Peptides against a protein of PDB entry 3V4L. Designs and how they scored, part 80

Target 1, 386 residues: chain A of PDB entry 3V4L
Amino acid sequence: GQPLAKDKVALLIGNMSYWEHPKLKAPLVDVYELTNLLRQLDFKVVSLLDLTEYEMCNAVDEFLLLLDKGVYGLLYYAGHGYENFGNSFMVPVDAPNPYRSENCLCVQNILKLMQEKETGLNVFLLDMCRKRNDYDDTIPILDALKVTANIVFGYATCQGAEAFEIQHSGLANGIFMKFLKDRLLEDKKITVLLDEVAEDMGKCHLTKGRQALEIRSSLSEKRALTDPVQGAPCSAEALVRNLQWAKAHELPESMCLKFQCGVHIQLGFAAEFSNVMIIYTSIVHKPPEIIMCDAYVTDFPLDLDIDPKHANKGTPEETGSYLVSKDLPKHCLYTRLSSLQKLKEHLIFTVCLSYQYSGLEDTVEEKQEVNVGKPLIAKLDMHRGL

## One batch from the design tools (peptide; aimed at target 1 E165 L206)

Design b2_p26_8_s2 (made by RFdiffusion4, then SolubleMPNN; from b2_p26_8, 13 letters changed)
Fold by OpenDDE base, seed 1:
Structure b2_p26_8_s2 (fold): chain B 386 residues (1-386), chain A 26 residues (1-26)
Amino acid sequence: as target 1 above (386 residues)
Amino acid sequence: EEEEKKEKELEELEKQVVSMAADLPV
């Protein structure tokens, strides 16, 4: 019979806004495109951008809580990375320069923990450089991995090589994701699918002699990303997993704010990623006596590091959101919250209405505080232990 | 003509290829 997944869970991490390292662009688009594809494959996807070491550890821990016997686990990482002695290290955005293994997440340690969950399939897609880090003299004493015969690594590049991105019109795609996305929905054994992606990359003149996909697999079964999820969640664990995933993707409900002047504002929310939300405001009713009015959001929690210069933009693109702008209402003011994992408390902010009456030169302001609770990933308390 | 156009499109795409390598101290 066709293999069944008990469930399918993916963690996608895209690190781009490094503190001490060159900024990347590809992880933004690659995590977004892969999220949409994996959702079409009935994966429960957590998508996270720009994680610190601590936030990455917690994201992995929360991902491991979603794993259980016969669950398909997929970890995708796009960012800086290195490979020492066959161990792959994912570099957090707060990593020092130079970074070491103590500042980074070892993929083989994550694999060990995934094997303890008796997963049905473990897929690692590593869109990072695989150069040696000569500043890391640590030889990891890796405990012997269990022989589970269910592991697949897709490395965007070969050992000792760099991964590349293609920059176009201010966006970029990783070369790996460019080819992976065209095949990811195919009903093929995951190793066969990746081999076809490797052939497609090998035919491209841009990649020839620069980047080559490497597949490392112990997968003895014909498992595909298209494998159906076993029917209705009958187990308590499957219900918990569904609830945990749902919590991490719960947006605040859209609100209609009414001001004393009689202006009505629609406040809306959109998810770009599990840790990235767009707030948008629109004037839905204006008394005729009011000639001009704008609705600004302000007074965000300090933990979110919201620069007011990047808030309340006339377009989503001016906030740095190029991906979800088509799904947003037009003629709003837009604010992008990119670090929802940092939110310890409820998201409380102020909506400020600035307006003018006909025949008065002075602007009037009215303010309303809004509490939207913990949106998206902030419900998982990724800070448990601080 | 079509080959030269493809070659120019490829050269323009090549200028858009950027390494994802970190600048570790040498």
Scores: peptide ipSAE 0.370, ipTM 0.773, DockQ to the pose 0.800
OpenDDE base, seeds 2, 3, 4, 5: peptide ipSAE 0.364, 0.365, 0.361, 0.362; ipTM 0.761, 0.767, 0.771, 0.769

Design b2_p26_8_s3 (made by RFdiffusion4, then SolubleMPNN; from b2_p26_8, 11 letters changed)
Fold by OpenDDE base, seed 1:
Structure b2_p26_8_s3 (fold): chain B 386 residues (1-386), chain A 26 residues (1-26)
Amino acid sequence: as target 1 above (386 residues)
Amino acid sequence: DEEEEEEEELEELEKQVVSMAADLPE
């Protein structure tokens, strides 16, 4: 019969905004595009941008809690990375320069933990450089991996090589994602799909002699990303997975705020990623005696590190949100919350209405505090170790 | 014409290819 997945779970990490390293651009689009494709494949996707070491560890731990016997696990990483002695290291955004293995996440350690879960398939898609880091002299004592015959690595580049991004119109795609996205929905054994992606990359003049896909696999079964999820969650574990995933993707409900002046504000929320939310405000009713009014959001929790200069923009793009702007209402003020994984408490903020009456030169302000609880990934309490 | 347009488009795309390498000290 066709192979069945007990469930399908993906963790996508895109690190771009490094503190001590060159900033990347591709991980933004690549994580977003891959998220949309994996959702069409019935994956439960957690998509996270710009994680610290601690946040990456917690994201992996929460991902491992979603894994169980016969579950398909996919880990995608786009960012800085290195490979020493056949071990792949993902570099968090807070990594020092130079970074070492003690500052980074070892993919083979994650694989070991996935093997302990008796997963049906383990897929690693590593869109990172595979150069040696000569500042890391650590020889990892790898415990012997179990022979599970269900492992697939897709490396964006060859051992010792760099990965590249293509920058176009202020966005970028990783070269790996450029070709992967065109085939990812195909009903093929995952190793055959990746081999076809490797052939497509190999035909591209841009990549020839610079970057080539490497496939490492022990996959003995004909498993595909298209393999159907086994029907209704009959197990307590499958129900828990569904509930945890649903919690991590629950947006605040849209709110209608009423001010004393008679102005009504619509406050809305959109998810860009599991840790990135857009807040938008719009004037839905204005008394005729009010000539001008704007609704600003302010007083965010300090943990979110929201610069007021980047808040309350006339377009989503001015916030750095280029991907979800088509799905947002027009004629709003937009604010991007990019670090929801840092939120320890409820998201409480102020909506400030600034307005002017006809024939009065002075602006009037009214304020309302809004509590939207824990949005998206903030519900998982990724801080439970502190 | 089509091959020259593809070659020009490729040359423009080549200028947009950026390494994802970290600048580790040498």
Scores: peptide ipSAE 0.375, ipTM 0.774, DockQ to the pose 0.762
OpenDDE base, seeds 2, 3, 4, 5: peptide ipSAE 0.364, 0.368, 0.364, 0.362; ipTM 0.761, 0.767, 0.771, 0.766

Design b2_p26_8_s4 (made by RFdiffusion4, then SolubleMPNN; from b2_p26_8, 13 letters changed)
Fold by OpenDDE base, seed 1:
Structure b2_p26_8_s4 (fold): chain B 386 residues (1-386), chain A 26 residues (1-26)
Amino acid sequence: as target 1 above (386 residues)
Amino acid sequence: EEEKKKEEEEKKLEEEVVSMAPDLPE
């Protein structure tokens, strides 16, 4: 019969905004496109941008809690990385320059932990460089991996090589994701799918002689990303996985705020990623005596590092949100919260209405505090270990 | 079809290939 997944879980990490390293662009679009494709494949996807070492460790730990016997686990990483002695290291955004293995997440350690969960399939998609880091002299004493015959690595590049992004119109895609996205929905054994992606990359004039997909697999069974999830979650563990995933994707409901002047504001929320939310405000009712009014959001929790200069923009794109702008209401003010993983408390902020009456030169302000609880990934308390 | 090919060729000419390599000291 066709193989069945007990469940399908994916963690996607895209690191771009490095502190001590060159900023990347591709991980933004690549994580977003892959998220949408994996959702069509019935994966429970957690998508995270710009994680510190500590935040990456916690994201991996929470991902491992979703894994169980016969579950398909997929880890995607796009960012800086290196490979020493056949061990792949994902570089967090707070990594020093130079970084070492102690500052980075070892993929083979994650694989070991996934093998302990008796997973049905382990897929690693690593969109990172595989150059040696000569500043890391650490020889990892890895425990012997179990022979589980269910492992697939797709490396965006060959050993000792760089991965590349293709920049266009201010956006970028990784070369790997550019070809992977065209085939990811195909009902094929995952190693056959990746081999076809490798052929497509090999035909590209931009990629030829610069980057080549490497496939490393022990997968003995015909497993595909298209394999159906085993029916309604009848196990307690499957219910827990569904509840935990649902918590990580729960948006605040849209609110209608009423000010004393009679202005009504719609406050809305949209998810770009599991840790990235857009807040938008719109004037839905204005008394005729009020000639001008704007609704600003301010007084965010300090943990979010919100620069007021990047808040309350006339377009989503001015906030750095290019991906969800089509699904957002028009004629709003937009604010992008890009670090929801840092939120320790409830998201409390102020909506400030600035307005002017006809025949008065002075602007009037009214303020309302809004508590939206813990949005999206902030419900997982990724900081519980600090 | 020719306009689509020209737009695809123009799009290809605006494609810059950038390394994702870290800036490690030499």
Scores: peptide ipSAE 0.362, ipTM 0.704, DockQ to the pose 0.530
OpenDDE base, seeds 2, 3, 4, 5: peptide ipSAE 0.361, 0.356, 0.321, 0.362; ipTM 0.695, 0.699, 0.737, 0.696

## One batch from the design tools (peptide; aimed at target 1 F164)

Design b2_p27_1 (made by RFdiffusion4)
Pose (drawn by RFdiffusion4):
Structure b2_p27_1 (pose): chain A 386 residues (1-386), chain P 27 residues (1-27)
Amino acid sequence: as target 1 above (386 residues)
Amino acid sequence: EEEEEEEEEEEEEEEEEEEEEEELVPR
């Protein structure tokens, strides 16, 4: 009568800043929006931006680790894609020009690994182009799929076609997400809902005849993204899964820093994506003997490759964050730490204090090191092992 | 006067549509 979910897990990857290919803009906004919608449907969500081939493989491994028998698994990709010989490929940021299947992730490979885990539902939302990579000589000769009647595809466009994004100077949105976001929360069967999305997408003027939603499904059960999760977890296997999930969305505690000169610096942290964290520095207390002082953050792990133009900015928007000043506490210096999947080490940076005493010209520098461990996805140790 | 105002509104709508088409980008 009522279909049930052992758990609902989602992996969302949004690639924008390609090295050898045109950079995109809507993937960040779309990924942020799909996480919020999928969380309202009680999903364990992993949101990641600008992943290389190696990094993308690890995100699939961490996602597969969160899937077991009866778990609804969902994969959303927004970025560059190509389709050769019946296979869909997601292109990582590190992809060369020209690129091949070896440089890319085959979605069919990911699907087989999910079937090996006995998942109740396999939903794929591929928000990418689907044209031929004429340079691709290799045909993967992949093994046949087990008939499981739970596979669902939400291709943003058809084979040989292109998926589009509106790059209006401001926010920038994807076409598939414009029509998906208004309908995703419905209690319809996943295939029915995706078809109703395909109708509204045909009313689109910007994309008519260039992009159309393609649905491919084997699903023989009235399963939906709104189906309930098996109430009390109470199983030992179910507990290990909730820990593995909480292990990735840990944020450092908002600490207060005391300086030898009697100055207090409040250090705050904010989550944007599992791959993105925002630090802010507020000068909470200073002694009367000091009037002039500015707190600045430096000496980040080189693995992260933090550009200076994205750090120590008066507002969060100036760092490139999707989060706005109403979401983040006011008046601090905001710094954006994207690319946490690059952190093998522990997070250590210096909170540097430049200050001046009453009646003196000289400028005094007091540097204090801060170790915040492995925030968010860095805690998963994606680089672990030999 | 009313016919000139309607023609100016139509030209502004055509320019907005052309700008939206230029902002459209394949992924």

Design b2_p27_1_s1 (made by RFdiffusion4, then SolubleMPNN; from b2_p27_1, 12 letters changed)
Fold by OpenDDE base, seed 3:
Structure b2_p27_1_s1 (fold): chain B 386 residues (1-386), chain A 27 residues (1-27)
Amino acid sequence: as target 1 above (386 residues)
Amino acid sequence: DEEKEKKEKEEEEKKKEEELEKQLVPL
């Protein structure tokens, strides 16, 4: 019969806003596009941007809680990385310059932990450079991997080489994702699919002799990303897993706020990523005596590190949101919360209505506090231990 | 004219490829 997955879970990490390293752009688009494709494949996708070492460790731990016997696990990483002694290291955004293995996440350690979960398939898609880090001669003593015959690595580049992004016309995609996205929905064994992606990338003149896809696999069975999820969750564990994932993807409900002046606003929420949410405000009713009114969001939790200069923009793009802008309502003020993984408490903020009456020069302000609970990834309490 | 239009198209494709190559950034 066709192979069945007990469930399908993906963790996608895109690191771009490095503190001590060159900033990237491809991870933003690549994580977003891959998230949409994997959702069409019935994956439970956690998508995270710009994680610190601690936040990456917690994201991996939460991902491992979603893994169990016969579950398909997919880890995608886009960002800075290196390979020393056949070990792949993902570089967090807070990594020092130079970084070492002690500042980075070893993919082979994650693989070991995935093998302990008795997963049905382990897929690693590593969209990072594989150059040696000459500042770290530490040979990681890794425990011997189990022979599970269910492992696939897709490396965006060969050993000792770079992976690249293209920053043309405001689109910045990794070369790997550019070709992977066109094949990812195909009902093929995952190794055959990646071989076809390697052939397509091999036709690209831009990266010819600079980047080539490397596939490492022990996959003895015909497994595909298209393999159907086994029907209704038969186990208490599968129900708990579904509930944990659902919690990490629950948006706040849209709110209608009524001010004393008779202005009504709609407050809405959109997910860009599991840790990135857009708040938007719109005026839905204005009394005729009010000539101008704007609804600003202010007084965010300090943990979110929100610069007021980037809040309350007339377009999603002015907030740094280019991907979900088509699905957002028009004629709002937009604010992008990019660090929801840092939220320890409930998301409480102030909606400030500034308005002017006809024939009065002075602006009037009314304020309402809003509590939307813990949105998206903030429900997982990734701070357990700080 | 067809050979000129083909050359102009090949030169425009080559120029786009050179512009894309300048925009390759390592991850």
Scores: peptide ipSAE 0.402, ipTM 0.750, DockQ to the pose 0.816
OpenDDE base, seeds 1, 2, 4, 5: peptide ipSAE 0.400, 0.388, 0.388, 0.385; ipTM 0.751, 0.739, 0.746, 0.736; seed 1 fails the geometry check

Design b2_p27_1_s2 (made by RFdiffusion4, then SolubleMPNN; from b2_p27_1, 10 letters changed)
Fold by OpenDDE base, seed 3:
Structure b2_p27_1_s2 (fold): chain B 386 residues (1-386), chain A 27 residues (1-27)
Amino acid sequence: as target 1 above (386 residues)
Amino acid sequence: EEEEERERKEEEEKKKEEELEKLLVPM
């Protein structure tokens, strides 16, 4: 019979905005496009951008809570990385220069923890460099992995080589994601699918002699990313997983705010990633005596590190939101919250209406405080360990 | 004509690849 997954869960991490290292661009598009493809494959996807070491550890721990016997687990990482002694290290955005293994997440340690969950399939897609880090002399003493015969690694490049992105003025994929996305929906054994991606990369003149896909697999069964999820959650654990994932993806409800001057504002929310939300405001009613009015969002929690210069923009693109701009309503003011994983408390902010009456030069302000609770990833309380 | 249009397409594709090659950055 066709193999069944008990459930399918993916964690996608894209690190771009490094503090002490070169900034990347591809992880933004790669995580977004892969999220949309994996959702079409009935994966529960957590998508996270720009994580610190602590935030990456917590994201992995929350991902491991979604894993259980017969669940398909997929970890994708795009960002800086290295490989020492056959161990892959993912570099957090707060990693020092030079970084060491103590500042980084070891993929083989995550694999060990996934094997303890008795998962049906473990897929690692590592879109990072695999050069040796000569500043890290640490030989990781890893415990011997169990023989589970359900492991697949897709490395974007060969051992000791670099992975590449195309840095043009627009949005671009990394080289690996450019080819992976075209095959990912195919009903094939995951190792056969990755072999076809390797052939497609091998035909590209850009990658020839620079980057080649490496596949490492112990997968003894014919398992595919297209394998259907086993029907209605028959176990209490499957119900808990579904509820936990649903909590991490709940947007605030859209609100209609009414001001004393008779202006009505629609306040709306859109998810770009599990830790990135767009707030948008639109004027839905204006009295005729009011000639001009604008609705600004202000007074965000300090933990979100919101620069007012990037808030309340006339387009989503001016906030740095290029991916969801087509799905957003037009003629709003837009604000991008890119660090929802840092939110300890409820998201409370002020909607400030600035308006002018016909024949008065002075602007009038009215303010309303809005509490939207904990949006998206902020519901997982990734900070409960501090 | 068909051969000249094929050569022109191959030369345009090669030029696009050479432009993209200058934009390759390691991740």
Scores: peptide ipSAE 0.361, ipTM 0.743, DockQ to the pose 0.712
OpenDDE base, seeds 1, 2, 4, 5: peptide ipSAE 0.357, 0.351, 0.355, 0.354; ipTM 0.738, 0.729, 0.741, 0.737

Design b2_p27_1_s3 (made by RFdiffusion4, then SolubleMPNN; from b2_p27_1, 12 letters changed)
Fold by OpenDDE base, seed 1:
Structure b2_p27_1_s3 (fold): chain B 386 residues (1-386), chain A 27 residues (1-27)
Amino acid sequence: as target 1 above (386 residues)
Amino acid sequence: EEEEKKKEEEEKKKKELEELEKQLVPL
């Protein structure tokens, strides 16, 4: 019969906003587009941008809690990386310059932990450089991997080579994702699908002799990303996993705030990623005696590191949100919360209404505190190890 | 005329490729 997945879970990490390294752009688009494609494939997707070492470790631990016997696990990473002695290292945004293995996540260690979960399929898609890091002489002592015959690596580039993005075309995919996205929905064995992606990349004159897809697999079965999920959750563990994932993707409900002046504000929420949320405010009712009014959000938790200069923008794009702007209501003020993984407490903030009456020169302010609980990824308490 | 147009189109594609190559940034 066709192989069945017990469940399908993906962790997508896109690191762009490095502290001590060149900033990237492609991981934003790549993680977003891959998230949407994997959701169409019935994957439970956790999508995370700009993680520190500690946050990446916690994201992997939470991902491993979603894995179990016969579950399909997919890890995608886009960002800086290196390969020493056949071990792939993902570079966190807080990694020092130069970075070392002690500052990075080893993919083969994650693979070992996935094999302990008795997963049905392990897919790694690594959109990073594979050059040797000459500042890291550490030879990882990897324990012998189990012979599970269910492992697939898609590397964006060859061993010892670089992977590339195109920075001047606006919002563009990385080279790997550009070709992967066009084939990802095909009902083919994952190694055949990746081989076709490799052929498509090989036709690209831009990457010829610079970047080529490498496929490493032990996959003995005809498994595809299109393989159907086995029906109702057959275990208490599968039910708990589904509930945990659902909690990590639950948005706050939209609220209607009423001010004493008679102004009504709609407060809404949108997910861009599992750790990135947009807050938007709109004036839904204004008394005619009020000539001007604006609804600002302020007083965010310090853990979110929100610069007020980047809050309350007239467009989603001015917040750095280019991908979900079409799905957002127009004529709002927009604020992008890009670090929800840092939130230890409830998201409490102030909505400030500034308004002016006809024939009064003085502006009046009214404030309401709003508690939306723990939005999205903040429900997983990724910080419980501190 | 047709051979000159083909050469101009090839030279245009070559310039567009050389511009894209300057925009490549390693990950």
Scores: peptide ipSAE 0.406, ipTM 0.777, DockQ to the pose 0.798
OpenDDE base, seeds 2, 3, 4, 5: peptide ipSAE 0.387, 0.399, 0.389, 0.381; ipTM 0.755, 0.766, 0.767, 0.749

Design b2_p27_1_s4 (made by RFdiffusion4, then SolubleMPNN; from b2_p27_1, 12 letters changed)
Fold by OpenDDE base, seed 3:
Structure b2_p27_1_s4 (fold): chain B 386 residues (1-386), chain A 27 residues (1-27)
Amino acid sequence: as target 1 above (386 residues)
Amino acid sequence: EKEEEEKKKKEEEEKKLKELEELLVPM
């Protein structure tokens, strides 16, 4: 019969806003587009941008809790990386310059932990450089991997080579994602799909002699990303997994705030990523005696590092949100919360209404505190232990 | 004419490729 997945789970990490390293752009678009494609494939997708070492470790641990016998696990990483002695290292945004293996996540260690879960398929898509790090001569003593015959690596580049993005004035994919996205929905064995992506990349004059896809596979069975999820969760563990994932993707409900002046504000929420949310405010009712009226959000938790200069923008794009802007209501003020993984407490903030009456020069302010609980990834308490 | 248009098109494609190559950044 057609192979069945018990479930399908993906962790996508895009690191771009490095502290001590060159900033990237492609991981933003690549994680977003891949998230949408994997959701069409019935994957439970956790999508995370700009993780520290600690946050990456916690994201991997939470991903491993979603894995079990016969589950398909997919890890995608886009960001800085290196390969020493056949071991792939993902570089966190807080990594020092130079970084070492002690500051980075080893993919082969994650693979070992995935093999302990008795997964049905393990897919790694590594959109990073594979140059040797000459500042780290540490040979990691890795335990011997089990012979599970269910492993696929898609490397965006060859060993010792670079992966590339195109830094246009606009949003662009990395080179790997540019070709991967066109094939990802095809009902083919995952190794055959990646071979077709390698052929498409090989036809591109831009990448010829610079970047080529490398496939490493032990996959003995015909497994595809299109393989159907086994019907209704029959196990208590599958129910717990579904509930855990659903909690990590629950948006706050839209709110209607009523002010004493008779102004009504709609407060809405949109997910860009599992750790990135947009807040938007709109005036839904204004008394005719009020000539000017603006609704600002302020007093956010300090853990979110929100710069007020990037809050309350007239467009989503002015907040740095270019991807979800088409799905957002128009004529709002927009604020982007990009670090929801840092939220220890409930998301409490103030909605400040500034307004002016006809024939009065002075502005009046009214304030309401709003508690929306723990949005999205903040429900997983990725800070357990700090 | 056709050979000059084909040459001009090829020069525009090479120019566009070179402009894209200058925008390649390692990840």
Scores: peptide ipSAE 0.369, ipTM 0.761, DockQ to the pose 0.832
OpenDDE base, seeds 1, 2, 4, 5: peptide ipSAE 0.366, 0.358, 0.365, 0.360; ipTM 0.765, 0.750, 0.763, 0.756

Design b2_p27_2 (made by RFdiffusion4)
Pose (drawn by RFdiffusion4):
Structure b2_p27_2 (pose): chain A 386 residues (1-386), chain P 27 residues (1-27)
Amino acid sequence: as target 1 above (386 residues)
Amino acid sequence: SELVSRKGLSESSENNAPNGELPVPLY
């Protein structure tokens, strides 16, 4: 009568800043939006931006670790894609020009690994182009798929076609997400809902005849993204899964820093994506003997490769964050730490204090080191092992 | 405002017919 989910897990990857290929803009916004919608459907969501080939492989391994028998597994990719010889490929940011299947992740490979885990539902939302990479000489000769009647594909475009994004100077949106976001929360069967999305997508003027949604499904059960999760977890295997999930969305505690000069610096942290964290510095207290002072953040782990233009900015928008000043506490210095999947080490940076005493010209510098451990996805140790 | 493809530089600049069959049929 009623189909049930042991758990609902999602992996969303959005690639924008390609090294050898045109940079995209809508992936960040689309990924942010799909996480919020999928969380309302009670999904364990992993949101990641600008992953290399190696990094993309690890995200799939962490996602597969969160899938077991009866778990609904969902994969959303927004970025560069190509389709050769019946296989769909997601292109990582580190991809060379020209690139081949070896440089890319085959979706069919990911699907087989999910079937090995006995998942109740396999949903793939590929928001990418589907043309031929004429340079690709290799044909993977992949093994046949087990007939499981739970595979669902939401291709943003058809084979040999392109998926489009509207790059309006402001926010920038993807076409597939413009029509998906207004319908995703419906209690319809996943295949029916995706078809209703395909109808509204045809009413699109910007993309008519260039992009159309393609649905491929084996699903023989009235399964939906709104189906309920098996109430009380109470199983030991179910508990290990919830810990593994909580292990990736841990944020440092908002600490207060005391300086030898009697100045207080409030240090706040905000989550944007599992791969993105925002730090803010507020000067909470200063003694009367000091009037002039500015707090600034430096000495980040070189693995993170933090650009100076994205750090110590008056507002969060100036760092490139999707989060806005109404979401983040007012008046601090905001700094954006994207690329946490690059952190093998522990997070150590210096909160540097430049200040001046009453009646003196000289400028005094007081540097204090801060170790915040492994925030968010850095805690998963994706670089662990030999 | 511009409509931008998510096509890479390695892909054909022109539309093409499918050169392969996917393991999952059309809905």

